# Peptides against a protein of PDB entry 4GMN, part 223

Target 1, 375 residues: chain A of PDB entry 4GMN
Amino acid sequence: RYANITLLALVTLASIGTDFQETLVKGNQGSRESPISAADEEWNGFDDADGDAMDVDQKSSSGEDQEEDYEEIDVKEDDEDDDDDSITSEMQADMERVVGADGTDDGDLEDLPTLRELIQTAVPQLIRLSNLPIDSDESLTIQSHALSALNNISWTISCLEFANGENANIHNAWYPTAKKIWRKTILPILEADSADLKLATQVTSLAWAVARVLHGETPTDGNPHRKFISLYHSSKQQAGGNSNSIEEPEDPFQGLGVKCIGVVGSLAHDPAPIEVNREVGVFLVTLLRQSNNVPPAEIVEALNQLFDIYGDEELACDKEVFWKDGFLKHLEEFLPKMRTLTKGIDKRTQPELRTRADEALLNLGRFVQYKKKHA

## One batch from the design tools (peptide; made by RFdiffusion4, then SolubleMPNN)

Design b2_p23_4_s3 (from b2_p23_4, 16 letters changed)
Fold by OpenDDE base, seed 4:
Structure b2_p23_4_s3 (fold): chain B 375 residues (1-375), chain A 23 residues (1-23)
Amino acid sequence: as target 1 above (375 residues)
Amino acid sequence: SFREEIRKQLLERTRELGKLYRQ
């Protein structure tokens, strides 16, 4: 009973985080297209496994006809359905305020009550649930759902613009919470060193969402970038050995390798320690050098991270890492390989991957030209 | 600048990634 209520609440929070994300994206696109009805994805409840009801044949006897008049207790189904629509409407209104606020209204989180409650009340509970001792399949399920909810919330918030003081109120509210997610959820799971690739994928997705806001201000305690680099390599070793269907996600960008690259790239942004930046930069450049054995989606993500990290010539990492470690040469040498790789992607079967590869190729050419002008 | 262009593309990618990495 309490487990089912907790699971339901976690599913609801994950769904809420989803609807919030969809509203944020729709609002940011400026398309007043009508809310696409949430498809009732019937959450197919747990199939109660058919317990073998043993056929106890007990024949017993003849007792008499007492017609007890069962008064049909008309259980009024209290239509508790009205409260769910209210939460989604309030969340939509909060997102419309966040998206529709021309960046002049430094509205306090007082103007965003749902987002405030999500950050201040829900997320701290999700952090607690994600960090429970795993002693049962139930606790593992709770952790998974708590990680899913934290992922959806963190991704949603990471879609906000925080540059130039935009959404500073939300940033300031989220920032300490994001650090708490990192320290209390992500790091403990990474330190547990579980062979569970599903859990590793969930925590890495969450870590990426969190690191997309914290960037180089992500806590460097325990060198998490090295843990994600190690996880990247471990994931490749497992995929190469067992021809057993680890269901490669149908989406090439959902792969653990892409997520690891996204995390470590985000961790390497200024003001990251220069040695963290170097280790990540060398990792990313090494993927390009080894591109014949690297999935195209990981190459696209590695390029995007390199552009984001080293796109600013004013940063210490430009001089101390990019130029000092000769990254330009590796990018130039990779440019013809990227052209071949991109052309090898079938537009019919992988249209998104091809589009993102065409973009990354274009940006690589531009980036190399930019860096050559600022050498 | 190239920096400003990369930043704009990062923002566009951010919007798409939001949908993509939902669990």
Scores: peptide ipSAE 0.216, ipTM 0.857, DockQ to the pose 0.720
Fold by OpenDDE base, seed 1:
Structure b2_p23_4_s3 (fold): chain B 375 residues (1-375), chain A 23 residues (1-23)
Amino acid sequence: as target 1 above (375 residues)
Amino acid sequence: SFREEIRKQLLERTRELGKLYRQ
């Protein structure tokens, strides 16, 4: 019974997290739309048509009161209540610690009470539910739903613009919580080294959403970029051995490989340590060099990550990694391969993949020209 | 600039990704 209620609550939170994007996006768009003068269309009232009320005679049937003597079954309250309170008190204390310890001005969410409750009340519970010991199919289902809810919330927030101090209140409120999701949910699951590709895909999707906000400020403890690179390689080894169709997701961009590239790319942004940036940059450039055996969607994502990481010549990673490790040469050598790859994608069967590959090819040409001009 | 164009494309892609990767 409790598990079904928990599952329903988690599904509801995942739905709310999804619907909240429309509200946040509309709120940010509505501030840019000039007040469209609501034309006062006076809704003319319905005329009271005098419909004759038929008198239905209420016949008073006198049913006899049988006093059934309900015997008080003295249900002994066995005092097994002690274990549930410990879990609730530790939740409250961990919630209070998240609000109290980092004297980061919790971004004033006075105008966003639903988002405040989602971040401050719901997310800490989802983090806890994602960390439950996996001892049953029920606990695994709870973890999966908690990860789905965290994923949807995190992706929704990651779609906001935070550049130039935009949405700073939301950023400031989310930032400590995003770090908590990383440290308490993502890292423990990655360290458990589960052979469950479904769980790995869920945690990697969540990690990407979180890392899209934290970027290079994502906690570097335990070198998580190496864990995701390892997961990328492990996922390819498993797919290569069994000719059993692991149902490649119908969407090429939903693959674990794409998600791993997205995570490590996001982790490599400034102010990431130069060593982290280098390891990720070398990984991404190596995918381009080995492109004959790499899915086109992963190549598209790897290119986009390279453009986002190295698109700024003022960053330390431009001089210390991009130029020093000779990445421009590898990108130039990849241009003809990318043209061939993109042309090989059928527009009829894979229109989205083709469109994104055509864009990535265009951007690769522009990026190479940009870097040559700013050498 | 190329940087401004990449930033603009990143924003567009971010909005698309957020629709795609919600479960």
Scores: peptide ipSAE 0.211, ipTM 0.853, DockQ to the pose 0.761; fails the geometry check
Fold by OpenDDE base, seed 5:
Structure b2_p23_4_s3 (fold): chain B 375 residues (1-375), chain A 23 residues (1-23)
Amino acid sequence: as target 1 above (375 residues)
Amino acid sequence: SFREEIRKQLLERTRELGKLYRQ
């Protein structure tokens, strides 16, 4: 009985965290639909002139129009809007306030009572539940649900803008709690070195969400970046051996490898120690050098992390790592490989992966040009 | 600037990632 109530409460908290994220995304899209005047900066396309015109003789095969009478299967979408809108009207009101909140500096969350209770009351209990001694399948189930709830809450908060003092009240309330999640939930699970890939995936997803807010201020105790790099390599060794169909997640971006890259990339941001930044930067650049054996989604994430880490020339890591360790050369040498990789992704079978690869390729070209101009 | 564009794209990707990594 108590277990079922605890599980129901955890599922409800996980759902709440999910729905909260959707409303944040919708609200923050609506505020950006203010027409940014398309300044038509004519992107002068590269005149690569050497288009050898292979005359592909378009033989017009007059294929007979077989009018296959596609019976309109009137799929009555029974929109059973089981909009089990697990978002309480109070949570929606808190979200609308968060999206509209000019950064008032008071970290007391007076105007955000639901978010306050989530951070101050729910999260500390979830941290406790994620740290229960694992002695039964029931305790494993409780841990998994507590991690899912922490994941969804942490991802939701990580979708807020905190730069330039935006949402400072939420940042200030979340920051100590995020550090507590890291030290009390993430580190102990990583130190237990469990062969459980499901648990590793859950804790890595949570670690990414937390590290996206803490960045280089993430606690460095026990060199967590090396643990996630080790986990990345270990996950690749296990996938190559036992064809036990742990169904590779249908979504290429849901893979443990992508999540590991996202975590270590986030950990390497300023003000991370230069040696942490270097070890992560070398890891990411090494993935690009070995790209023939790396899933395309991991290459896309590794590129994005490299752009985010080294996109600012004012940071110490630009001079001390990017330029000293010769990363520009590796990125430039990777550009033709990225073009081939991106073209090899089928737009019909993997449209999202192709779109994100096309974007990452475009950004790689721009990044290389930017770095060459600021050398 | 390239920095501002990367930051804007990071924020857009952040929103997409948020949808993606919900469990």
Scores: peptide ipSAE 0.206, ipTM 0.851, DockQ to the pose 0.745
Fold by OpenDDE base, seed 2:
Structure b2_p23_4_s3 (fold): chain B 375 residues (1-375), chain A 23 residues (1-23)
Amino acid sequence: as target 1 above (375 residues)
Amino acid sequence: SFREEIRKQLLERTRELGKLYRQ
């Protein structure tokens, strides 16, 4: 009984985290709809060109009326009650405030009561539930759902702009909680070194969402970047050895390898220690050098992480790692390989992967040109 | 600048990633 209520509450919290993000995306799109000035371009009428309708003769062929008794399959529209888990009017109002807040109001989370309760009341309980002793299938199920809820909340918050002081109130409220998720949920599960790839994938997804906000300020205790690099290599060794097809997620970007790259890339951002940045940068560049044996989605993510880490020439990692370790040469040498890789992706079977690879290829060319200009 | 373009693309990717990585 208590377990079922806990599971339902965890599923509901995971849903709430999802719906909140959709409303963020819609609100941030709506503000960019500049009113398309309905320039009444007078649609100049298509002149009625008098095309002579030739009289094609009505030949009367009397083909037999086989009354095929179309059994009206009474397709009961099972009204799948799409439980349109209706964004509560309070969540919608909080979202309108987040989108409509011109970033000048240092409005405390007082103006975002739903988000405040989510961060201050719900997330600490989810952290507790994710860190329960695993002694039963029930405790494992509770942990999985708590991780899913934390994942969805953390991803939603990580989609907010925090640069240039935007959403500073949300950032300031989330930041200490994100560090608690890292220290109390992510690190203990990573240290348990479980052979459970499902759990590893959930924790790595959560770690990526958290690290996308904390960046190089993510707690460095126990060298977490090395744990995720180790997990990356271990996942590749297991996939190669056991014909237990871990159902590679149908989506190439949902793979544990992509998630590991996303985490370590995020951990390497400024103000990460230069040696952490170097170890991650060398890992990412090594994937490009070994690209013949690396899934295309992981190459796309590794490139994106390299652009995000080394896109700022004012950062210490540009001089001390990017230039010092000769990364530009490796990126330039990878350009023709990336063109071949991208062209090898079928647009019909993998349209998203192809689109993201075409973008990453374009950005790689631009990035190499940028770095050559600022050398 | 290239930095501004990369940042803009990062923000666009961030929105897509948030949809993709929800469980």
Scores: peptide ipSAE 0.219, ipTM 0.858, DockQ to the pose 0.730

Design b2_p23_4_s4 (from b2_p23_4, 16 letters changed)
Fold by OpenDDE base, seed 4:
Structure b2_p23_4_s4 (fold): chain B 375 residues (1-375), chain A 23 residues (1-23)
Amino acid sequence: as target 1 above (375 residues)
Amino acid sequence: SFREEVRKQLLERTRFLGKLYRQ
């Protein structure tokens, strides 16, 4: 009973985080497209296993016709259904405010009560649930759902613009919570060194979402960038083994390798320690040098991370890493390879991958020109 | 910064990533 309620609450929180993300994505598009009604995906209940009805033929006896008038107790179905629509409406209203308001620089989410409750009440519970001792399949399921909910919330918030003081109230409210997710959820799972690739993929997705807000201010305790680089390499070694059992995700971007690149790239942003930046930068540039053996989606992400990390000439990493370690030369040498790689992607079978590769190729050309101009 | 030069594409990428990595 308590387990089912906890699971339901986690599924509901994951759903809420999902609807919140959709509303953000719609709001940032500036299109007043009407809310697409949540399709009532009927949660197909567990098929009760057909218990073999043993045909017990018991013939027994003749007892009398007492017509006891069973008063039909009219169980009022309390229409508890009204409360779910209210939460969705309040969350939508919060999202419309996040997109439409010049956010007050006040770190108080007074005007965003649903987001406030999500950050202050829900997330701390999800952190606890994600960090439970795994002693059963049930505890593993709870952890997975808690990680999913944290992922959705963290990705949603990471899609807000925080540059130039935009959404400063949300940033300030989220920032300490993001650090808690990192320290209390992500690091402990990474330190447990689990061979569970599903868990590794979930925690890496969450880590990327969190690191997209914290950037180089992500806690460097225990060198997490090296753990994700190691996880990247380990994931490649397992995929190269005869274990047909790792269903490669149908989406090239859902791969653990892409997520690892996204995390370490985000961790290397200013104000990351220069040595952390260097180790990540060298890792990313090495992927480009080895591109013949690297999935196209990972190359796209590695390029995007390199552009984000080294796109500002005023940052210490530009002089101390990018120019000092000769990264421009590697990017220039990669440009013809990227053209070949991008052209090799079939637009019919992989339209999104091709679109992202075409964009990354365009940006690589622009970035090389930019860096040559600002040399 | 280069980020400013490609800001529109960064927003498109952010939107893509947000949609993609929702579970």
Scores: peptide ipSAE 0.516, ipTM 0.945, DockQ to the pose 0.676
Fold by OpenDDE base, seed 2:
Structure b2_p23_4_s4 (fold): chain B 375 residues (1-375), chain A 23 residues (1-23)
Amino acid sequence: as target 1 above (375 residues)
Amino acid sequence: SFREEVRKQLLERTRFLGKLYRQ
């Protein structure tokens, strides 16, 4: 009885985190629809090119009317109005405030009561539930659902812009909680060295969401970047040896390899220790050098992480790692390989992967040019 | 910075990331 109520509450918290993410993403889109000024580009009229009326003779061939009785399959559009009534009017009002919030510098979530209760009341309980002793299938199920709820909440918050002091109130409220998730949930699970790839995937997803906010301020105790690099390599060795189809997620970007790259990339951002940055940078550049054996989605994520880590020439890692270790040469040498890789992705079967690869290719060209200009 | 040129695309990237984390 208590377990079922706990599971239902965890599923509900996971849903709330997802719905909150969707509306934050929609709200951030609506505010950046600059009115496309309808520049009335006067559509200069197509000149009336002389339509020579070729008389194609109407030959009357009397082909037999096979009345194929097209049974109108009345596709009842079951409008499953998934009235996802999970978004309370209070959550919608909080979301509108997050989108509309002129940055009131008061680090108090007084104006965001639902988000405050999620961070202050729900998340500490989820941390407790995610770190229960595993002694039964029930405790494993509770841990999995607690990790899913923490994942969705953490991802939602990580989709907010925190640069230039935007959403500073939310950042300041989340930051100590994010560090607590890292220390109390992520590190203990990573240290348990479980062969459970499902658990490893869940904790790595959560770690990426948390690290996208904490960046190089993520606790470095126990060298977590090396644990995720080790997990990346271990996952590749297991996939190559056991024809146990670990159900590779249908989405190439949901793969454990992509998640590991996302975590270690985020951990390497400023103000990460230069040696952590170097180890991650060398790992990412090595993936590009070995690209023939690396999934395209992992290459896309590795490129994006390299752009984010080394996109600022004022950072210590630019001089001490990027230039010192000769990363520009490796990126430039990878350009023709990336063009071939991107062209090899079928737009019909993998439209998202192709779109993100086309973007990453464009950015790789721009990044190489930028770095050559700022050398 | 390249960060300002990259950030316009990071927002599109954040949309893709948003879809990626429905567990």
Scores: peptide ipSAE 0.203, ipTM 0.798, DockQ to the pose 0.612
Fold by OpenDDE base, seed 5:
Structure b2_p23_4_s4 (fold): chain B 375 residues (1-375), chain A 23 residues (1-23)
Amino acid sequence: as target 1 above (375 residues)
Amino acid sequence: SFREEVRKQLLERTRFLGKLYRQ
């Protein structure tokens, strides 16, 4: 009886965190569609006149109009809008305030009562539940749901802009809690070294969400970047051996490998120790060098992490790692491989993966040019 | 920074990553 109430509360908190994420993503779209003034750059028509009128004979082949009666299969999309409106009106109001809040530096969430209760009341309980001794299938289920709820909350907050003092109140309220999640939930699970790939995937997902806010200020206790690099390699060894149908996640980007890359990339951001940055940078560049045996989604994430880590020439890691370890050469040598890789992704079967690969390829070309200009 | 030059793409990426956690 008590267990069912706890599970229901955890499922509800997980759903709330997911819905909150969706609406923040929608709200951040609406505020940044400031009208890009169409600067009418008059594309001056290239006037090249050469008029060789090759007379292509219009042979009038009367192809018979076979009216193939495409029966419109009226797939009634039963839009079962299971609008399970799990977004409370209070949460929606808090989200509208978060999207509209000019960064008042007051670390007081007075205007955000639902977010305050999530951070101050719910998260500490979820941390406790994620650390229960695993002595039963019920305790494992409770841990899984607590990790899911923490993941959704942490990810939602990680989608906020915190640059230039934006959302400083939320950042300041979340930051100590994020460090607590890292130290109390993530590190103990990583140290337990369980062969449970499901648990490893959940904790790595949570770790990525937390590290997207903490960046290089993520606690360095026990060299977590090396643990996630080890987990990456271990996950590849297990996938190659036992064809136990752990259904590879239908989405290539939900793979444990992608999540590991996302975590270690985030951990390597300034002000991370230069040696942590170097170890991660070398890991990411090594994936590009070995790209023939690396899933395309992991290559896309590795490129994005490299752009985020080394996109600022004022940072110590630019001189001490990027230039010193010759990363530009590796990125340039990877450009033709990335073109081949991207072209090899079928747009019909994997449209999203192709779109993300096309974007990463474009950004790789731009990044190489940027780095050459700022050398 | 390069981040400033590609800010729009970073937002689109953040949005995409945000969808990966829709369970």
Scores: peptide ipSAE 0.506, ipTM 0.942, DockQ to the pose 0.595
Fold by OpenDDE base, seed 3:
Structure b2_p23_4_s4 (fold): chain B 375 residues (1-375), chain A 23 residues (1-23)
Amino acid sequence: as target 1 above (375 residues)
Amino acid sequence: SFREEVRKQLLERTRFLGKLYRQ
């Protein structure tokens, strides 16, 4: 009885986090449609004057078209507009404020009451539920749903722009909570040494969402980057062994390997310790060197992470890792391999993977040129 | 930074990731 209520509440919280993301994405699209000023290109009407009116006397053949009385079957389309307006008017108003607020108001979440309650009230309960002793299938189900809700909320917030002081109020409110998710939910699950790949995939997805906001300020206790690198390698060893079909996720990007790369890449951003950055950078570059045995989606993610980590020459990791460890050479040597890999992806069967690979290939060429210019 | 040169692609990637990893 209590478990079913808890489950329903967790599903509802996961849905709220989902709907919140969709509306944030819609609102952020609307603000970027700068009205393309329809340049009134004065269509100078071509004064083609002279066309002689040839009087073609087309004879009116009176075809008696038979009025076939098609009985309009009044199919009442019951447009059940299931306006599942799952977005409360308060959530929509909070979202419009997040999208419409020019990032000038370093204000508290006073103006975002729904987001405040989500962060301050709901997330702490989800953290508690994710830390329940696993003593039954019911407790495992509760943990899974708590992780899903935390994942959706964390991904939603991680999709906000926080650069240049944008959304600073949300960042500042989320930051301590994100650290709490990391320390109380993610680390304990990673330390439990569970062979459960489903749980590992859920916690790694959550870890990536959290690390996309915390970056190099993610708590370094217990060397989490090494745990995710180990998890990456362990996931590959299991896939190479017995044909117990771990249902490979239908989407190549939903693989545990991609998620591990995303986490460790995010953990390696400034101000991460240089040794953490180096270990991750070497891991990512090693994937490119071994690309013949690496899924294309993991290569795409590894490239994107390398661009994000080493895209700023003012950072200590540029000099101390990127240049010192000769990463540019490895990226340049990988260009022809990436072209071959990308061309090998069928646009018809894997359109998204091909699009992401074409993008990563384009950016790899640009990145190599950028780094050569800023050497 | 390189981020500025690829800002559009970063936004498209962020949108993709947000859609993909929502459960």
Scores: peptide ipSAE 0.517, ipTM 0.945, DockQ to the pose 0.676

